# Designs tried in a protein design run: peptides against a protein of PDB entry 3EFO. Part 143

Target 1, 262 residues: chain A of PDB entry 3EFO
Amino acid sequence: SQLADLYKSCETDALINFFAKSAFKAVLHQPLKVIREILVNQTAHMLACYRKNCASPSAASQLILPDSMKVLPVYMNCLLKNCVLLSRPEISTDERAYQRQLVMTMGVADSQLFFYPQLLPIHTLDVKSTMLPAAVRCSESRLSEEGIFLLANGLHMFLWLGVSSPPELIQGIFNVPSFAHINTDMTLLPEVGNPYSQQLRMIMGIIQQKRPYSMKLTIVKQREQPEMVFRQFLVEDKGLYGGSSYVDFLCCVHKEICQLLN

## One batch from the design tools (peptide; made by RFdiffusion4, then SolubleMPNN)

Design b2_p17_6_s1 (from b2_p17_6, 7 letters changed)
Fold by OpenDDE base, seed 2:
Structure b2_p17_6_s1 (fold): chain B 262 residues (1-262), chain A 17 residues (1-17)
Amino acid sequence: as target 1 above (262 residues)
Amino acid sequence: SSVSHVLIDMDELEKLL
């Protein structure tokens, strides 16, 4: 059917870019609550239409996504949790205005990385390999107290260190003996010159090469106050300001789809 | 009864980036 072909050809990255820009434009003349409701409703309607017209019958308890939209819910949740669409007083108007302006000018590729960051387990680096480590899901559940992770969203780069990060890796990256000695006020990694340091710098370079903006590096220690900022980029978790986890959002979308089809 | 969730592979996400 023509509808099935439409879903097959759908580009989720383009849709998210469109929804983001549309929503961020609407912020100027519509209440944030209304905008969020519209986005959720649109998501549910698209998926309900697919379930009704394109998908084979399945259990009501199952969420059915077309292949082209498998990642639509996670990106939509990220959009909904963006500070531009949140009405919390803790979020400054300046921050909202800044991020709004940035996204309004972003291409499809840039907006994808912006909404769903790349999170890399740096502690697993093979210094003999030229391949980037496999990214992990942006959730605290994927972090490790013994791990070191690099997060990048095209605008910011974070190096997160677990409280039990291996001293040898800390020394390799920072040339200091322990976690306690790491200076989090630094915005640049030292040129230590060992293979591990060089590989990390290479990875950071590769990530930066694809982006139009120079990403500022922030070093984050686990359990320190600045970690709260980092956690906002763990977009699959529950947001600091009331945003849903990815799982909660899926449940919400599923319930709404069921309501539309009942 | 718990809702069945679709598992999204990180590789699929990376392909979209």
Scores: peptide ipSAE 0.095, ipTM 0.681, DockQ to the pose 0.059
Fold by OpenDDE base, seed 4:
Structure b2_p17_6_s1 (fold): chain B 262 residues (1-262), chain A 17 residues (1-17)
Amino acid sequence: as target 1 above (262 residues)
Amino acid sequence: SSVSHVLIDMDELEKLL
């Protein structure tokens, strides 16, 4: 059917870009609550339409996502949790204005990365490989106290270190003997010169490539105060400022779809 | 002619909540 073809050709990243810009424009003349409701409704309507017209019958307890939109909910949740749309008092007006302006000018690829960061397990690096480590889902559940992770969203770059991160890796990256010796005030990694350091720097360079903004590096130690900022980029988790986890959002969307179809 | 899709069992997800 024509609808089936539409869903096959759907580009979720483009949709998210569109919804983001539309929502961020609407912030100027509509209440945030209304904007968020519209976004949820639009998501539900698209998926309800698919379920009704393009999907085979399935149990009501199942959420059906076309392949082209399999990541739509997670990105939509990220959009809904953006400071521009949450407008929590803990976030300055200037910060919201800044992010709004940035997103309004972002291309599809940039907005995709912005809303859903890359989270790379750096502790798994093979110094003999030119391949980037596979990104993990942006959730605390994917972190480990023994791990080192690099997070990037096109604007910010974080190097997160678990409290039990391997001393040999710490030595390789920072040229210090232990976690405790890492200086988190640094915005640049030292040029240690060993293969691991070079590999990490290469990865960081690749991530920075073709990004319109230079990402400032923030080194974050687990359980230290700056980790709170880092955790805000774990977008699948429950937000500090009232945003839903991805799972919660899926439940919400599912309920809305069912409501539309019943 | 059907579009391939992903099924998410919401009952299982809700158990994690």
Scores: peptide ipSAE 0.197, ipTM 0.806, DockQ to the pose 0.857
Fold by OpenDDE base, seed 1:
Structure b2_p17_6_s1 (fold): chain B 262 residues (1-262), chain A 17 residues (1-17)
Amino acid sequence: as target 1 above (262 residues)
Amino acid sequence: SSVSHVLIDMDELEKLL
């Protein structure tokens, strides 16, 4: 069917780019509350239409997502949690304006990375392999106190270190003896020259490739105050400014779909 | 279904919360 073909050909990254730009344009003429409601409704309607017209019958308690849209909810939640669409006093007008302008000019690939960062477990690096570590979900639940993670969203880059991160890796990356000796004010990694350091730098270079902006590196230690900034990029978790977790958003979308189909 | 899809059991998900 034409509908089935439509859902097969759907590209979530293109959709989220479209929704983002549409929403950010609408900010000039519509209340933020209305814009957020429209985005949720559009998401629910698309999925409800699929369930009604394309999907085989399933239990009402199940959320059905076509493969092409399996990550639509998480991206939509990220969009909804963006500062441009939030009217919190803690967010400056300048920051909203800046973020709005940035996204309005972003291509599909840029907006995808912007809304859902890459989070890489670099403590698992194999210096003998040319393979990059697989990205993990952007949630605190995927972090480890023994781990070291690199996060990038096209604008910012973070190197997060667990309190129990291996001293050997710390020495390899920073040329210091322990976690306590890491200087978090540094914005560049030292050129230590060992294979691990070189591989990490290579990964950082790959991430930086084809990005329109040079990403500033921030080194973050677990349980230190700057970690709070890093946690804002764990987009599947509950937002500081009232945004829902991914799980909560899924529940919300499911309820909305059920309401549309009842 | 002609379109491949994934199923998320919301009941199970809610129990984990």
Scores: peptide ipSAE 0.198, ipTM 0.800, DockQ to the pose 0.764
Fold by OpenDDE base, seed 5:
Structure b2_p17_6_s1 (fold): chain B 262 residues (1-262), chain A 17 residues (1-17)
Amino acid sequence: as target 1 above (262 residues)
Amino acid sequence: SSVSHVLIDMDELEKLL
């Protein structure tokens, strides 16, 4: 069917780019509440149409996502949780204006990474391999007190260290004996010169090469104050300023779909 | 012709709330 072909050809990253730019343009002439409602409704309508016309019958308690749109809800939630659309008083007008302008100029690849960061478990690195570690979902549940993670969204880069990070890795990266000795004021990693340090630098270089802007590195220790900034990029979790978790958003979308089909 | 899809069990997700 024509509808089936449409869903097969759907590119979620392109859709999110379109929705983001459309929403951010609409901010100039529509209330934020209306914009958010439109985005949720559009998401629900697209998925309801698929369920009705393109999917085999299933239980009403199940949410059905076509393969081409399997990550649409998570990206849509990230968009809805952006400071431009939340408009919390804790966020300055300048910051909202800045992020709005940034997204309005982003290509598809840039907006994809911006809304959903890459989170890499670098503590699992095989120093003998040239392959990048597989990215994990952007949630605190995927972090480990024993782990070290690199996060990048095209504008910022964070190196997060668990309180129980292996001393050998800390020594390898920072050339210091323990977690307590790591200087978080540094924006550059020391040139330690061992294989682990070299591999980490290589990974950071690969990530940077794909982006038009130089990403500033922030070193973050677990349970220290700067970790709060890092946590804002764990986009599947509940937002600091009232945004929903991915799970909460899925429930919301599912309810809306049921209302449309019922 | 149906498009391949992923099923999410909302009952399981609701338990996490």
Scores: peptide ipSAE 0.186, ipTM 0.804, DockQ to the pose 0.864

Design b2_p17_6_s2 (from b2_p17_6, 9 letters changed)
Fold by OpenDDE base, seed 5:
Structure b2_p17_6_s2 (fold): chain B 262 residues (1-262), chain A 17 residues (1-17)
Amino acid sequence: as target 1 above (262 residues)
Amino acid sequence: SSVSSVSIDIDELEKLL
Protein backbone atom coordinates (compact mmCIF):
# COMPACT_ATOMS: atom_id res chain seq x y z
CA SER B 1 0.00 0.00 0.00
CA GLN B 2 0.97 3.62 -0.43
CA LEU B 3 0.88 4.09 3.32
CA ALA B 4 3.20 1.16 3.93
CA ASP B 5 5.60 2.50 1.33
CA LEU B 6 5.57 5.87 3.05
CA TYR B 7 6.67 4.40 6.37
CA LYS B 8 9.31 2.25 4.69
CA SER B 9 10.87 5.26 3.01
CA CYS B 10 10.65 7.64 5.97
CA GLU B 11 13.90 9.28 7.02
CA THR B 12 13.78 10.16 10.70
CA ASP B 13 16.69 12.59 10.55
CA ALA B 14 14.97 14.60 7.82
CA LEU B 15 11.69 14.46 9.69
CA ILE B 16 13.25 15.78 12.89
CA ASN B 17 14.94 18.55 10.95
CA PHE B 18 11.56 19.52 9.54
CA PHE B 19 9.81 19.37 12.91
CA ALA B 20 12.56 21.39 14.55
CA LYS B 21 12.48 24.18 11.99
CA SER B 22 8.70 24.20 11.90
CA ALA B 23 8.46 24.41 15.68
CA PHE B 24 11.15 27.05 15.97
CA LYS B 25 9.42 29.14 13.33
CA ALA B 26 6.12 28.76 15.17
CA VAL B 27 7.67 30.14 18.37
CA LEU B 28 7.23 33.60 16.89
CA HIS B 29 3.45 33.24 16.59
CA GLN B 30 2.26 30.55 18.98
CA PRO B 31 2.58 29.81 22.70
CA LEU B 32 5.30 27.32 23.61
CA LYS B 33 2.77 25.07 25.32
CA VAL B 34 0.77 24.79 22.12
CA ILE B 35 3.86 24.05 20.06
CA ARG B 36 4.92 21.24 22.40
CA GLU B 37 1.43 19.77 22.34
CA ILE B 38 1.38 19.85 18.55
CA LEU B 39 4.70 18.02 18.36
CA VAL B 40 3.55 15.30 20.74
CA ASN B 41 0.22 14.97 18.94
CA GLN B 42 1.88 14.74 15.55
CA THR B 43 4.21 12.04 16.85
CA ALA B 44 1.34 10.10 18.36
CA HIS B 45 -0.80 10.41 15.24
CA MET B 46 1.95 9.17 12.95
CA LEU B 47 2.63 6.17 15.14
CA ALA B 48 -1.05 5.46 15.76
CA CYS B 49 -1.67 5.43 12.04
CA TYR B 50 1.19 3.00 11.59
CA ARG B 51 -0.05 0.70 14.32
CA LYS B 52 -3.56 0.71 12.92
CA ASN B 53 -2.80 0.31 9.24
CA CYS B 54 0.72 -1.03 8.74
CA ALA B 55 1.76 -3.05 11.78
CA SER B 56 0.99 -6.62 12.76
CA PRO B 57 -1.34 -7.05 15.72
CA SER B 58 0.38 -6.61 19.07
CA ALA B 59 -0.43 -6.36 22.75
CA ALA B 60 -1.76 -3.01 23.98
CA SER B 61 1.22 -2.70 26.31
CA GLN B 62 3.62 -2.62 23.37
CA LEU B 63 4.85 0.50 21.65
CA ILE B 64 5.27 -0.33 17.97
CA LEU B 65 7.66 1.65 15.78
CA PRO B 66 8.43 1.10 12.11
CA ASP B 67 12.11 0.33 11.55
CA SER B 68 12.60 3.58 9.66
CA MET B 69 11.35 5.54 12.67
CA LYS B 70 12.89 3.53 15.50
CA VAL B 71 14.75 6.60 16.79
CA LEU B 72 11.96 9.12 16.15
CA PRO B 73 10.83 9.23 19.80
CA VAL B 74 14.29 9.88 21.20
CA TYR B 75 14.92 12.71 18.73
CA MET B 76 11.48 14.17 19.32
CA ASN B 77 12.10 14.16 23.06
CA CYS B 78 15.40 15.95 22.51
CA LEU B 79 13.60 18.57 20.43
CA LEU B 80 10.93 19.04 23.09
CA LYS B 81 13.64 19.48 25.72
CA ASN B 82 15.51 22.12 23.77
CA CYS B 83 15.72 25.48 25.52
CA VAL B 84 13.87 27.18 22.65
CA LEU B 85 10.72 25.26 23.51
CA LEU B 86 11.05 25.47 27.30
CA SER B 87 9.46 28.24 29.35
CA ARG B 88 12.03 28.36 32.12
CA PRO B 89 13.21 31.62 33.67
CA GLU B 90 16.70 30.16 34.09
CA ILE B 91 17.13 30.20 30.33
CA SER B 92 17.94 33.64 28.98
CA THR B 93 16.20 35.15 25.98
CA ASP B 94 19.58 35.47 24.33
CA GLU B 95 20.27 31.76 24.64
CA ARG B 96 16.87 30.90 23.18
CA ALA B 97 17.40 33.28 20.30
CA TYR B 98 20.87 31.94 19.66
CA GLN B 99 19.88 28.29 19.53
CA ARG B 100 16.77 29.08 17.50
CA GLN B 101 18.83 30.76 14.81
CA LEU B 102 21.40 27.97 14.83
CA VAL B 103 18.84 25.25 14.21
CA MET B 104 17.01 27.27 11.57
CA THR B 105 20.15 27.13 9.44
CA MET B 106 21.13 23.52 10.12
CA GLY B 107 21.07 20.79 7.54
CA VAL B 108 19.78 17.31 8.27
CA ALA B 109 23.15 15.96 9.38
CA ASP B 110 23.83 18.98 11.57
CA SER B 111 20.52 18.84 13.40
CA GLN B 112 20.82 15.09 13.89
CA LEU B 113 24.09 15.47 15.75
CA PHE B 114 22.93 18.61 17.52
CA PHE B 115 19.85 17.01 19.07
CA TYR B 116 21.48 13.67 19.81
CA PRO B 117 25.21 13.96 20.54
CA GLN B 118 27.83 11.35 19.89
CA LEU B 119 29.16 9.86 23.14
CA LEU B 120 32.30 7.75 22.78
CA PRO B 121 33.93 5.58 25.46
CA ILE B 122 37.54 6.46 24.75
CA HIS B 123 38.82 4.44 27.69
CA THR B 124 38.09 1.38 25.56
CA LEU B 125 40.31 2.53 22.72
CA ASP B 126 42.52 0.02 21.02
CA VAL B 127 45.53 2.02 19.91
CA LYS B 128 46.30 -0.66 17.36
CA SER B 129 42.90 -0.30 15.70
CA THR B 130 41.88 2.37 13.22
CA MET B 131 38.22 1.94 14.09
CA LEU B 132 36.37 4.44 16.22
CA PRO B 133 34.80 3.13 19.39
CA ALA B 134 31.10 2.47 19.18
CA ALA B 135 28.99 5.31 20.50
CA VAL B 136 26.91 4.70 23.61
CA ARG B 137 23.51 6.07 24.55
CA CYS B 138 23.56 9.61 25.91
CA SER B 139 22.71 8.79 29.50
CA GLU B 140 24.48 8.95 32.84
CA SER B 141 23.74 5.25 33.18
CA ARG B 142 26.28 4.61 30.43
CA LEU B 143 29.05 6.49 32.22
CA SER B 144 31.39 4.90 34.73
CA GLU B 145 33.67 6.31 37.40
CA GLU B 146 36.49 4.34 35.80
CA GLY B 147 35.75 5.64 32.33
CA ILE B 148 36.73 8.48 30.03
CA PHE B 149 34.17 9.68 27.49
CA LEU B 150 34.20 12.09 24.57
CA LEU B 151 30.94 13.87 23.73
CA ALA B 152 30.31 15.98 20.64
CA ASN B 153 27.19 17.63 19.23
CA GLY B 154 28.69 19.57 16.34
CA LEU B 155 29.06 22.75 18.39
CA HIS B 156 30.68 21.57 21.60
CA MET B 157 33.13 18.85 22.50
CA PHE B 158 33.54 17.50 26.02
CA LEU B 159 36.10 15.16 27.48
CA TRP B 160 34.58 13.68 30.62
CA LEU B 161 36.79 11.89 33.15
CA GLY B 162 35.56 9.63 35.90
CA VAL B 163 36.99 10.12 39.38
CA SER B 164 38.54 6.66 39.13
CA SER B 165 39.71 6.91 35.54
CA PRO B 166 42.91 4.91 34.96
CA PRO B 167 46.08 6.81 35.86
CA GLU B 168 47.74 5.27 32.83
CA LEU B 169 45.21 6.89 30.52
CA ILE B 170 45.46 10.19 32.36
CA GLN B 171 49.20 10.05 31.90
CA GLY B 172 48.72 9.17 28.26
CA ILE B 173 46.35 12.05 27.56
CA PHE B 174 47.59 14.82 29.85
CA ASN B 175 51.08 13.75 30.86
CA VAL B 176 50.21 14.13 34.55
CA PRO B 177 50.31 11.45 37.24
CA SER B 178 46.73 11.57 38.49
CA PHE B 179 43.17 12.80 38.14
CA ALA B 180 43.82 15.57 40.65
CA HIS B 181 46.58 17.03 38.49
CA ILE B 182 44.41 17.52 35.40
CA ASN B 183 43.92 21.17 34.51
CA THR B 184 40.33 21.66 33.36
CA ASP B 185 40.94 25.24 32.25
CA MET B 186 42.72 24.10 29.13
CA THR B 187 40.82 24.00 25.83
CA LEU B 188 43.41 21.98 23.96
CA LEU B 189 44.94 18.63 24.76
CA PRO B 190 48.70 18.61 25.18
CA GLU B 191 50.73 17.04 22.45
CA VAL B 192 52.09 14.19 24.54
CA GLY B 193 53.03 12.14 21.50
CA ASN B 194 52.33 8.62 22.75
CA PRO B 195 50.07 6.24 20.79
CA TYR B 196 47.06 6.80 23.02
CA SER B 197 47.32 10.57 22.78
CA GLN B 198 47.70 10.34 19.03
CA GLN B 199 44.71 8.05 18.73
CA LEU B 200 42.52 10.38 20.77
CA ARG B 201 43.60 13.36 18.71
CA MET B 202 42.82 11.43 15.56
CA ILE B 203 39.33 10.65 16.82
CA MET B 204 38.75 14.27 17.71
CA GLY B 205 39.89 15.23 14.24
CA ILE B 206 37.47 12.81 12.62
CA ILE B 207 34.61 14.17 14.69
CA GLN B 208 35.53 17.71 13.75
CA GLN B 209 35.64 16.78 10.09
CA LYS B 210 32.73 18.00 7.97
CA ARG B 211 31.39 20.17 10.78
CA PRO B 212 30.73 23.81 9.86
CA TYR B 213 31.92 25.13 13.22
CA SER B 214 35.07 24.51 15.20
CA MET B 215 34.06 22.70 18.36
CA LYS B 216 35.53 24.07 21.56
CA LEU B 217 36.92 21.39 23.84
CA THR B 218 35.87 21.39 27.48
CA ILE B 219 37.57 19.06 29.91
CA VAL B 220 35.20 17.87 32.61
CA LYS B 221 36.03 16.10 35.85
CA GLN B 222 33.34 14.02 37.45
CA ARG B 223 31.81 15.60 40.57
CA GLU B 224 33.17 19.04 39.80
CA GLN B 225 30.84 21.96 39.19
CA PRO B 226 31.37 22.16 35.42
CA GLU B 227 30.03 18.61 35.08
CA MET B 228 26.56 20.10 35.32
CA VAL B 229 26.97 21.63 31.88
CA PHE B 230 28.11 18.31 30.47
CA ARG B 231 25.12 16.47 31.92
CA GLN B 232 22.76 18.70 29.95
CA PHE B 233 23.95 16.89 26.84
CA LEU B 234 23.02 13.48 28.24
CA VAL B 235 19.75 13.89 26.41
CA GLU B 236 18.11 10.60 27.38
CA ASP B 237 18.13 11.59 31.05
CA LYS B 238 15.72 13.92 32.78
CA GLY B 239 16.42 17.48 31.82
CA LEU B 240 17.77 20.01 34.26
CA TYR B 241 14.91 22.32 33.37
CA GLY B 242 12.07 19.83 33.64
CA GLY B 243 12.29 17.84 30.44
CA SER B 244 11.31 14.17 30.40
CA SER B 245 13.69 11.27 30.23
CA TYR B 246 13.52 9.12 27.13
CA VAL B 247 11.76 6.40 29.11
CA ASP B 248 9.16 8.82 30.40
CA PHE B 249 8.59 10.16 26.92
CA LEU B 250 8.06 6.68 25.49
CA CYS B 251 5.41 6.04 28.10
CA CYS B 252 3.79 9.36 27.28
CA VAL B 253 3.73 8.65 23.55
CA HIS B 254 2.33 5.18 24.15
CA LYS B 255 -0.48 6.59 26.24
CA GLU B 256 -1.36 9.12 23.56
CA ILE B 257 -1.39 6.44 20.87
CA CYS B 258 -3.68 4.25 22.94
CA GLN B 259 -6.06 7.14 23.44
CA LEU B 260 -6.18 7.73 19.70
CA LEU B 261 -6.88 4.09 18.92
CA ASN B 262 -9.52 3.46 21.63
CA SER A 1 0.97 -5.32 3.74
CA SER A 2 3.01 -5.01 6.93
CA VAL A 3 6.08 -2.92 7.65
CA SER A 4 8.90 -4.31 9.78
CA SER A 5 8.72 -2.88 13.27
CA VAL A 6 10.40 -2.60 16.65
CA SER A 7 8.41 -3.39 19.77
CA ILE A 8 9.00 -1.76 23.14
CA ASP A 9 7.43 -3.22 26.26
CA ILE A 10 5.98 -0.23 28.09
CA ASP A 11 5.21 -2.28 31.19
CA GLU A 12 8.87 -3.10 31.52
CA LEU A 13 9.85 0.54 31.10
CA GLU A 14 7.37 1.68 33.73
CA LYS A 15 8.99 -0.64 36.24
CA LEU A 16 12.18 1.34 35.82
CA LEU A 17 10.43 4.53 36.94
Scores: peptide ipSAE 0.352, ipTM 0.858, DockQ to the pose 0.859
Fold by OpenDDE base, seed 4:
Structure b2_p17_6_s2 (fold): chain B 262 residues (1-262), chain A 17 residues (1-17)
Amino acid sequence: as target 1 above (262 residues)
Amino acid sequence: SSVSSVSIDIDELEKLL
């Protein structure tokens, strides 16, 4: 059927780009609450249509997503939690305006990365390998106190260090003996010159490659106050200034789908 | 004719909340 073909060929990244730009345009003349409701409604309608017309029968407790849209909910939730769509006093008008303008000009690849950052466990690096470590889900649950993670969303880059991150890695990256000695005011990693440092720099270079903006590097120590900024990019978690976790959003979407189909 | 799908058990997820 035409519907089946549509869902098979759907590209979630393109869809999110479209929704983002549409929503961000609407911000100029519609209440934010209405915009968010529309986005959720559109998501639910698409998925309800799939469940009704294209999916095999399943239990009511099951949220059924076409394979092509398996990541739609997570991206949609990220969009909904973006500062542009939130009226929070903690977020400056300038920042909201800035991000709005940026997204309005983003291509599909850029917006994908922007809404769902790449989070890399660099403590697992093999200095003999040229491959990037596999990205992990953007949630605090995926972090480790013993780990070091690199996060990038096309605009910002964070190097997050667990309180128990290996001293040998710290030495390799920063040329200091311990976590406590790391200066978080730096915006550039030192050129230590060892294989690990070189590999990390290479990875950072790859991440920066083909991005339209130069990403500022922020060094973040776990449990220090500046970590709060980093945590805002753990998009699957509950937002600091509002918004659902990914899990909560899935439940919300499921509920709305069920309502549509009843 | 059906489209391949991913199934998420909402009840299971709710237990994590």
Scores: peptide ipSAE 0.357, ipTM 0.859, DockQ to the pose 0.860
Fold by OpenDDE base, seed 1:
Structure b2_p17_6_s2 (fold): chain B 262 residues (1-262), chain A 17 residues (1-17)
Amino acid sequence: as target 1 above (262 residues)
Amino acid sequence: SSVSSVSIDIDELEKLL
């Protein structure tokens, strides 16, 4: 059917870009709560239509997503949790204006990375491979105290280090003997010159070359105060300013779909 | 169904909450 073909050909990244720009334009003439409600409603309607017209019968407890939209909920939740759509006094008007302007000019690829960052397990790098490590989900649950992770969203880059990061990797990256010796005030990695350092720099370079904005590097140690800023980019977790976790959002969407179909 | 899909068990997710 034409409807089935539509869902097969759907490009979620393009949809999110459209929804983001539409919502951020609407901020100028509609209340934030209304905009958020519309976004959730649109998400639920799209998925309800699929379940009703395209999906095979399934248990009511199941949330059914077409493959083309399997990441729609997570991106939508990220959009809903963006500072532009949050009415919180802790967020300055300047920050909201800045973020709104940025997104309004972003292409599909830029907005995709902006709303859902890349989180790479750097501690798993194979210096003999030219392939990037597989990205992990942006959640604290995917971090490890023994790990080193690189996060990038097109605007910011973070290198997160667990408290038990391997000393050999610390030495390889920073040329210091231990975690305690890492200087988090630095915004550039030293040119140590070993294969691991070179590969990390190569990865960072590849990420940077694909983006229109120069990303400032922030080095973050686990359990230090700056880690709180880093955690805000773990978008599948519950947000600081009241945004839902991805799990909570899935439950919310499911309930709304059920209401539409019953 | 002619459209490939993924299924998420909401009951299982809610148990984690």
Scores: peptide ipSAE 0.356, ipTM 0.855, DockQ to the pose 0.798
Fold by OpenDDE base, seed 2:
Structure b2_p17_6_s2 (fold): chain B 262 residues (1-262), chain A 17 residues (1-17)
Amino acid sequence: as target 1 above (262 residues)
Amino acid sequence: SSVSSVSIDIDELEKLL
């Protein structure tokens, strides 16, 4: 059917780009609450239509997504949790204006990365491989105290270090003997020159490649105050300013779909 | 024909909340 073809060919990244720009334009003339509601409703309607017309029968407890939109909810939740769409006094007008303008100029690939960062387990690096490590989901549940993770969203780059990060990796990356000796004020990694350091630098270079902005590196130690900023980019978790976790959002979308179909 | 899909069990997710 024509609808089936539409859902098969749908590009979620393009949709998110469109919705983001539409929403961020709308903030100038509509209440934020209304904008958020519209986005949720649009998401629910698209998925309800799919379930009704294009999906095989399934239990009511199941959220059914076409393959082309399997990541639509997570990206939509990230959009909804963006500071531009939040009514919080802690968020300055300047910050909202800045991010709004950035997104308004972003292409599809840039907005995709912006809303859902890459989170890479650096501690698992194969120094002989030229490939990036497989990204993990942006959630605290995917971090480990023994791990080192690189997070990038096209604008910011974070190197997160667990409190129990391997001393040999710390030495390899920072040329210091322990976690306690890492200077988090630095914005550049030292030129240590060992294979691990070189591999990490290569990865950082690949991530930076073809991005319109130079990403500032922030080194973050687990359990230190600056980690709070880093945690805001764990977009699948509950937001600091009241945004839903991905799980919560899925439940929300499911309920809305059910309401539309019943 | 139906579109290939992903299924998420919401009941299982709610148990994690």
Scores: peptide ipSAE 0.357, ipTM 0.860, DockQ to the pose 0.865

Design b2_p17_6_s3 (from b2_p17_6, 7 letters changed)
Fold by OpenDDE base, seed 5:
Structure b2_p17_6_s3 (fold): chain B 262 residues (1-262), chain A 17 residues (1-17)
Amino acid sequence: as target 1 above (262 residues)
Amino acid sequence: SSVPHVLIDIDELEKLL
């Protein structure tokens, strides 16, 4: 059917780009509350239409997502939690204006990475492999005190270190004996020259080569004050300045769909 | 004519709230 073909061919990244630009343009002439409501309603209507017309019958307690839109809710939640739409007093007007302008000029690939960062478990690297480690979900629940993670969103790059990071990896990356000796004021990794250091630098290079802007590196130690900045990029968690976790948002969307169909 | 889909159990998610 025509509807089935539509959902099969749907490109979520393109939709998010469209919704983001539409919403950020609307900020100029509509209240933020209205814009957020429209985005939620549009999401719910799209999924309700699918459930009604294109999906096999399922329990009312289940949220059904077509394969082409399986990540639509998480991206939509990220958009809704963006500082431009939240407009919290803790965020400066200049920052809101800056991010608005950035997104308005982003292509589909750029906005995808911007709203949902790539989070890589660096501690799992195979120095003999040229493949990037598989990205994990952007949530604190995916971090470990024993782990080292690289996060990139096209504008910023973070290297997060757990308090119990392996000393051998710390030595390999920073050429220091322990976690306590790592200098977080550095914006560049030292050229240690061992295979692990080289592999990490290669990965960082690959990530950078795909982006139009040079990403500044921030080194973050777990439980230190600067970690709060890093946590803002764990987009599936509850927002620092408000906004739902991904889980909360899914429940919200499901309720809205049920209201539309029942 | 069903489109392939994934299912999310909302009841399980609500338990986490």
Scores: peptide ipSAE 0.259, ipTM 0.829, DockQ to the pose 0.855
Fold by OpenDDE base, seed 2:
Structure b2_p17_6_s3 (fold): chain B 262 residues (1-262), chain A 17 residues (1-17)
Amino acid sequence: as target 1 above (262 residues)
Amino acid sequence: SSVPHVLIDIDELEKLL
């Protein structure tokens, strides 16, 4: 069927780009609450249509997503949690204006990375491999106090270090003896020259490649104040300003789909 | 369904809340 073909060929990243730009345009004329409701409604309607017309019967307790849209909910939640769509007084007008301007000019690939960052476990690097480490889900549950993680969203790059990160890796990356000696005011990694350092630099280079903006590097130590900024990029978790976790959002979407179909 | 899909058990997710 035409609908089946549509869902097979759906490009979620393009949809998110479209929804983001549409929503960010709408903020000029519509209340934020209404915009958020529209986005959730559109998500639910698309998925309800699939469930009704394309999917095999499934239990009411199951949310069914076409494979092409399996990441639609997570991206949509990220969009909903963006500062542009939040009416919290803690968010400055300038910040909203800035991010709105950025997204309004982003291509599909850029917006994809912007809304859902890459989170890479750097502590697991194979210095003999030229491949990027497999990205993990953007959640605190995927972090480790013993780990070192690189997060990038096309605009910012964070190197997060667990309080118990291996001293040998710290030495390899920063040429300092311990976690305590890492200077978080640095925006560049030192040229240590060992294989691990070179591999990390290579990875950072690959991530930076073909990005329209030079990503500023921020070094983040676990449990230090700047970590709060980093945690905002763990987009599957509950947001600082009351945004839903991915799990909560899935439940919300599921309930709305059921309501539409009942 | 002819369209590949994934299933998410909402009940299991709610138990984690």
Scores: peptide ipSAE 0.262, ipTM 0.826, DockQ to the pose 0.801
Fold by OpenDDE base, seed 4:
Structure b2_p17_6_s3 (fold): chain B 262 residues (1-262), chain A 17 residues (1-17)
Amino acid sequence: as target 1 above (262 residues)
Amino acid sequence: SSVPHVLIDIDELEKLL
C-alpha cells in the first residue's frame, strides 16, 4: 500500500528538521504550550496511523514503531525539550533567540546532531585503531565514574571526565598526574604528543569536520558545577527545566496513540 | 508485517519510572 511504502521510506531526520523549523517559526505567533501539544499530536497521529494501517496486531501495552521511525520519539522529545520551546525563566531570551535562529538555518544533518548529541566513550579508545568509538545513548546511565566521554552537538563540545578517570588517560590527555590537576578553564587540549592525545585530537577533528560552526571545547569534571550544563545535553534524561525523559515521553506517546485509536 | 517495526513494552518501561 501507499502507506506501507511511505513508512518504509520515511526519513526521520528530515521530519525532525521540518518539525523543528515549523515549531520554531510558530513560536512567533502561537503559545509554546500549543506548539508542544501540536508536536506531540503529530507524532502520535503518525504512529497511530501506522499502527492502524500497517502494523500487525499487538498488545495494547506495546508501542509499535516502524523501523524508519524508531528514533522519531527520541528526537521529538529532544525537540520538545529545546530551550526555544520550553521557555523557562532560567534560560535567557537571547539564548532562545540564538538557538531559534541557528535551527532555522540548519540542514537535516546539522539538526540531527544538534537535537541528539554524539556521546563518545573516549576511555575506550584504541590507539592502534583509526575507528571512532561507538556512540552511546545520551543518558547519565551510560556514563561511568571511571570513564571519559566526548559530547558534541555541532555547537558545543564537552570533554567529561569521571571522578575515577584513569590516571594514565588523564596523563595522556592533559599531561597532569591526576583528576584534581585538570584545569577546567582550558578550551583547548594541550599538545602532549603521545598516541592517545593525538588520537583524541583526531577524533575531535573528525567531529568538527563539515560542521558549519566551530565547537568550543569545555572540559567538565564530574561533580563540579559546570557538569550541570553538560547534563542538559544528556537528552534522554529528565530535563532540568521540566522536560520528560525519553522513557516518560514514550509512555506519553503510547497513551496518546491509544487514545486516538480507541 | 510488510513494514519492519520495533516493539517497545511500555509496561516494562513504566517499571523503571
Scores: peptide ipSAE 0.263, ipTM 0.829, DockQ to the pose 0.804
Fold by OpenDDE base, seed 1:
Structure b2_p17_6_s3 (fold): chain B 262 residues (1-262), chain A 17 residues (1-17)
Amino acid sequence: as target 1 above (262 residues)
Amino acid sequence: SSVPHVLIDIDELEKLL
């Protein structure tokens, strides 16, 4: 059917780019509350239409997502949690204006990475492999005190280190004997020259490749104050300024779909 | 359905909250 074909061919990244730009344009003429409501409603309507017209019958407690939209709720929640769409006084007007301008000019690939960062477990690197480590979900639940993670969203890059990070990896990356000796004021990794360091630098280079902006590196130690900034990019978790977790948003979307269909 | 899909059990998610 025509609808079935539509849902099969849907590109979530393009859709999110469209929604983001539409919403950010609407900010000039509509209240933020209304814009957020429209985004949620649009999401619910698309998924309700699928459930009604394309999906096989399922239990009422189940949320049904076509494969082409399986990550739509995640990205939509990230969009809703963006500072441009929040009315919190803690967010400066300048920051809102800046991010609005950035997103309005972003291509599909840029906006995808911007809204949902890439989070890589660096501690799992195989120096004998040319393959990048598989990205993990952007949630604190996926971090490990024994791990080292690289996060990038096209604008910022973070190297997060667990309190129990392996000393040998710390030595390999920073050329210091322990976690305590790592200088978090550094914005560049030292050129240690060992295979692990070289591999990490290569990965960072690949991530930076073809990105329109040079990403500044921030080194973050677990349980130190700068970690709070890093945690804001764990977009599946609850936001600092009242944004929902991914799980909460899924429940919200499901409720809206049910209301539309019942 | 001819369209591949993913099922998410909301009840199970709510139990985790």
Scores: peptide ipSAE 0.269, ipTM 0.828, DockQ to the pose 0.795

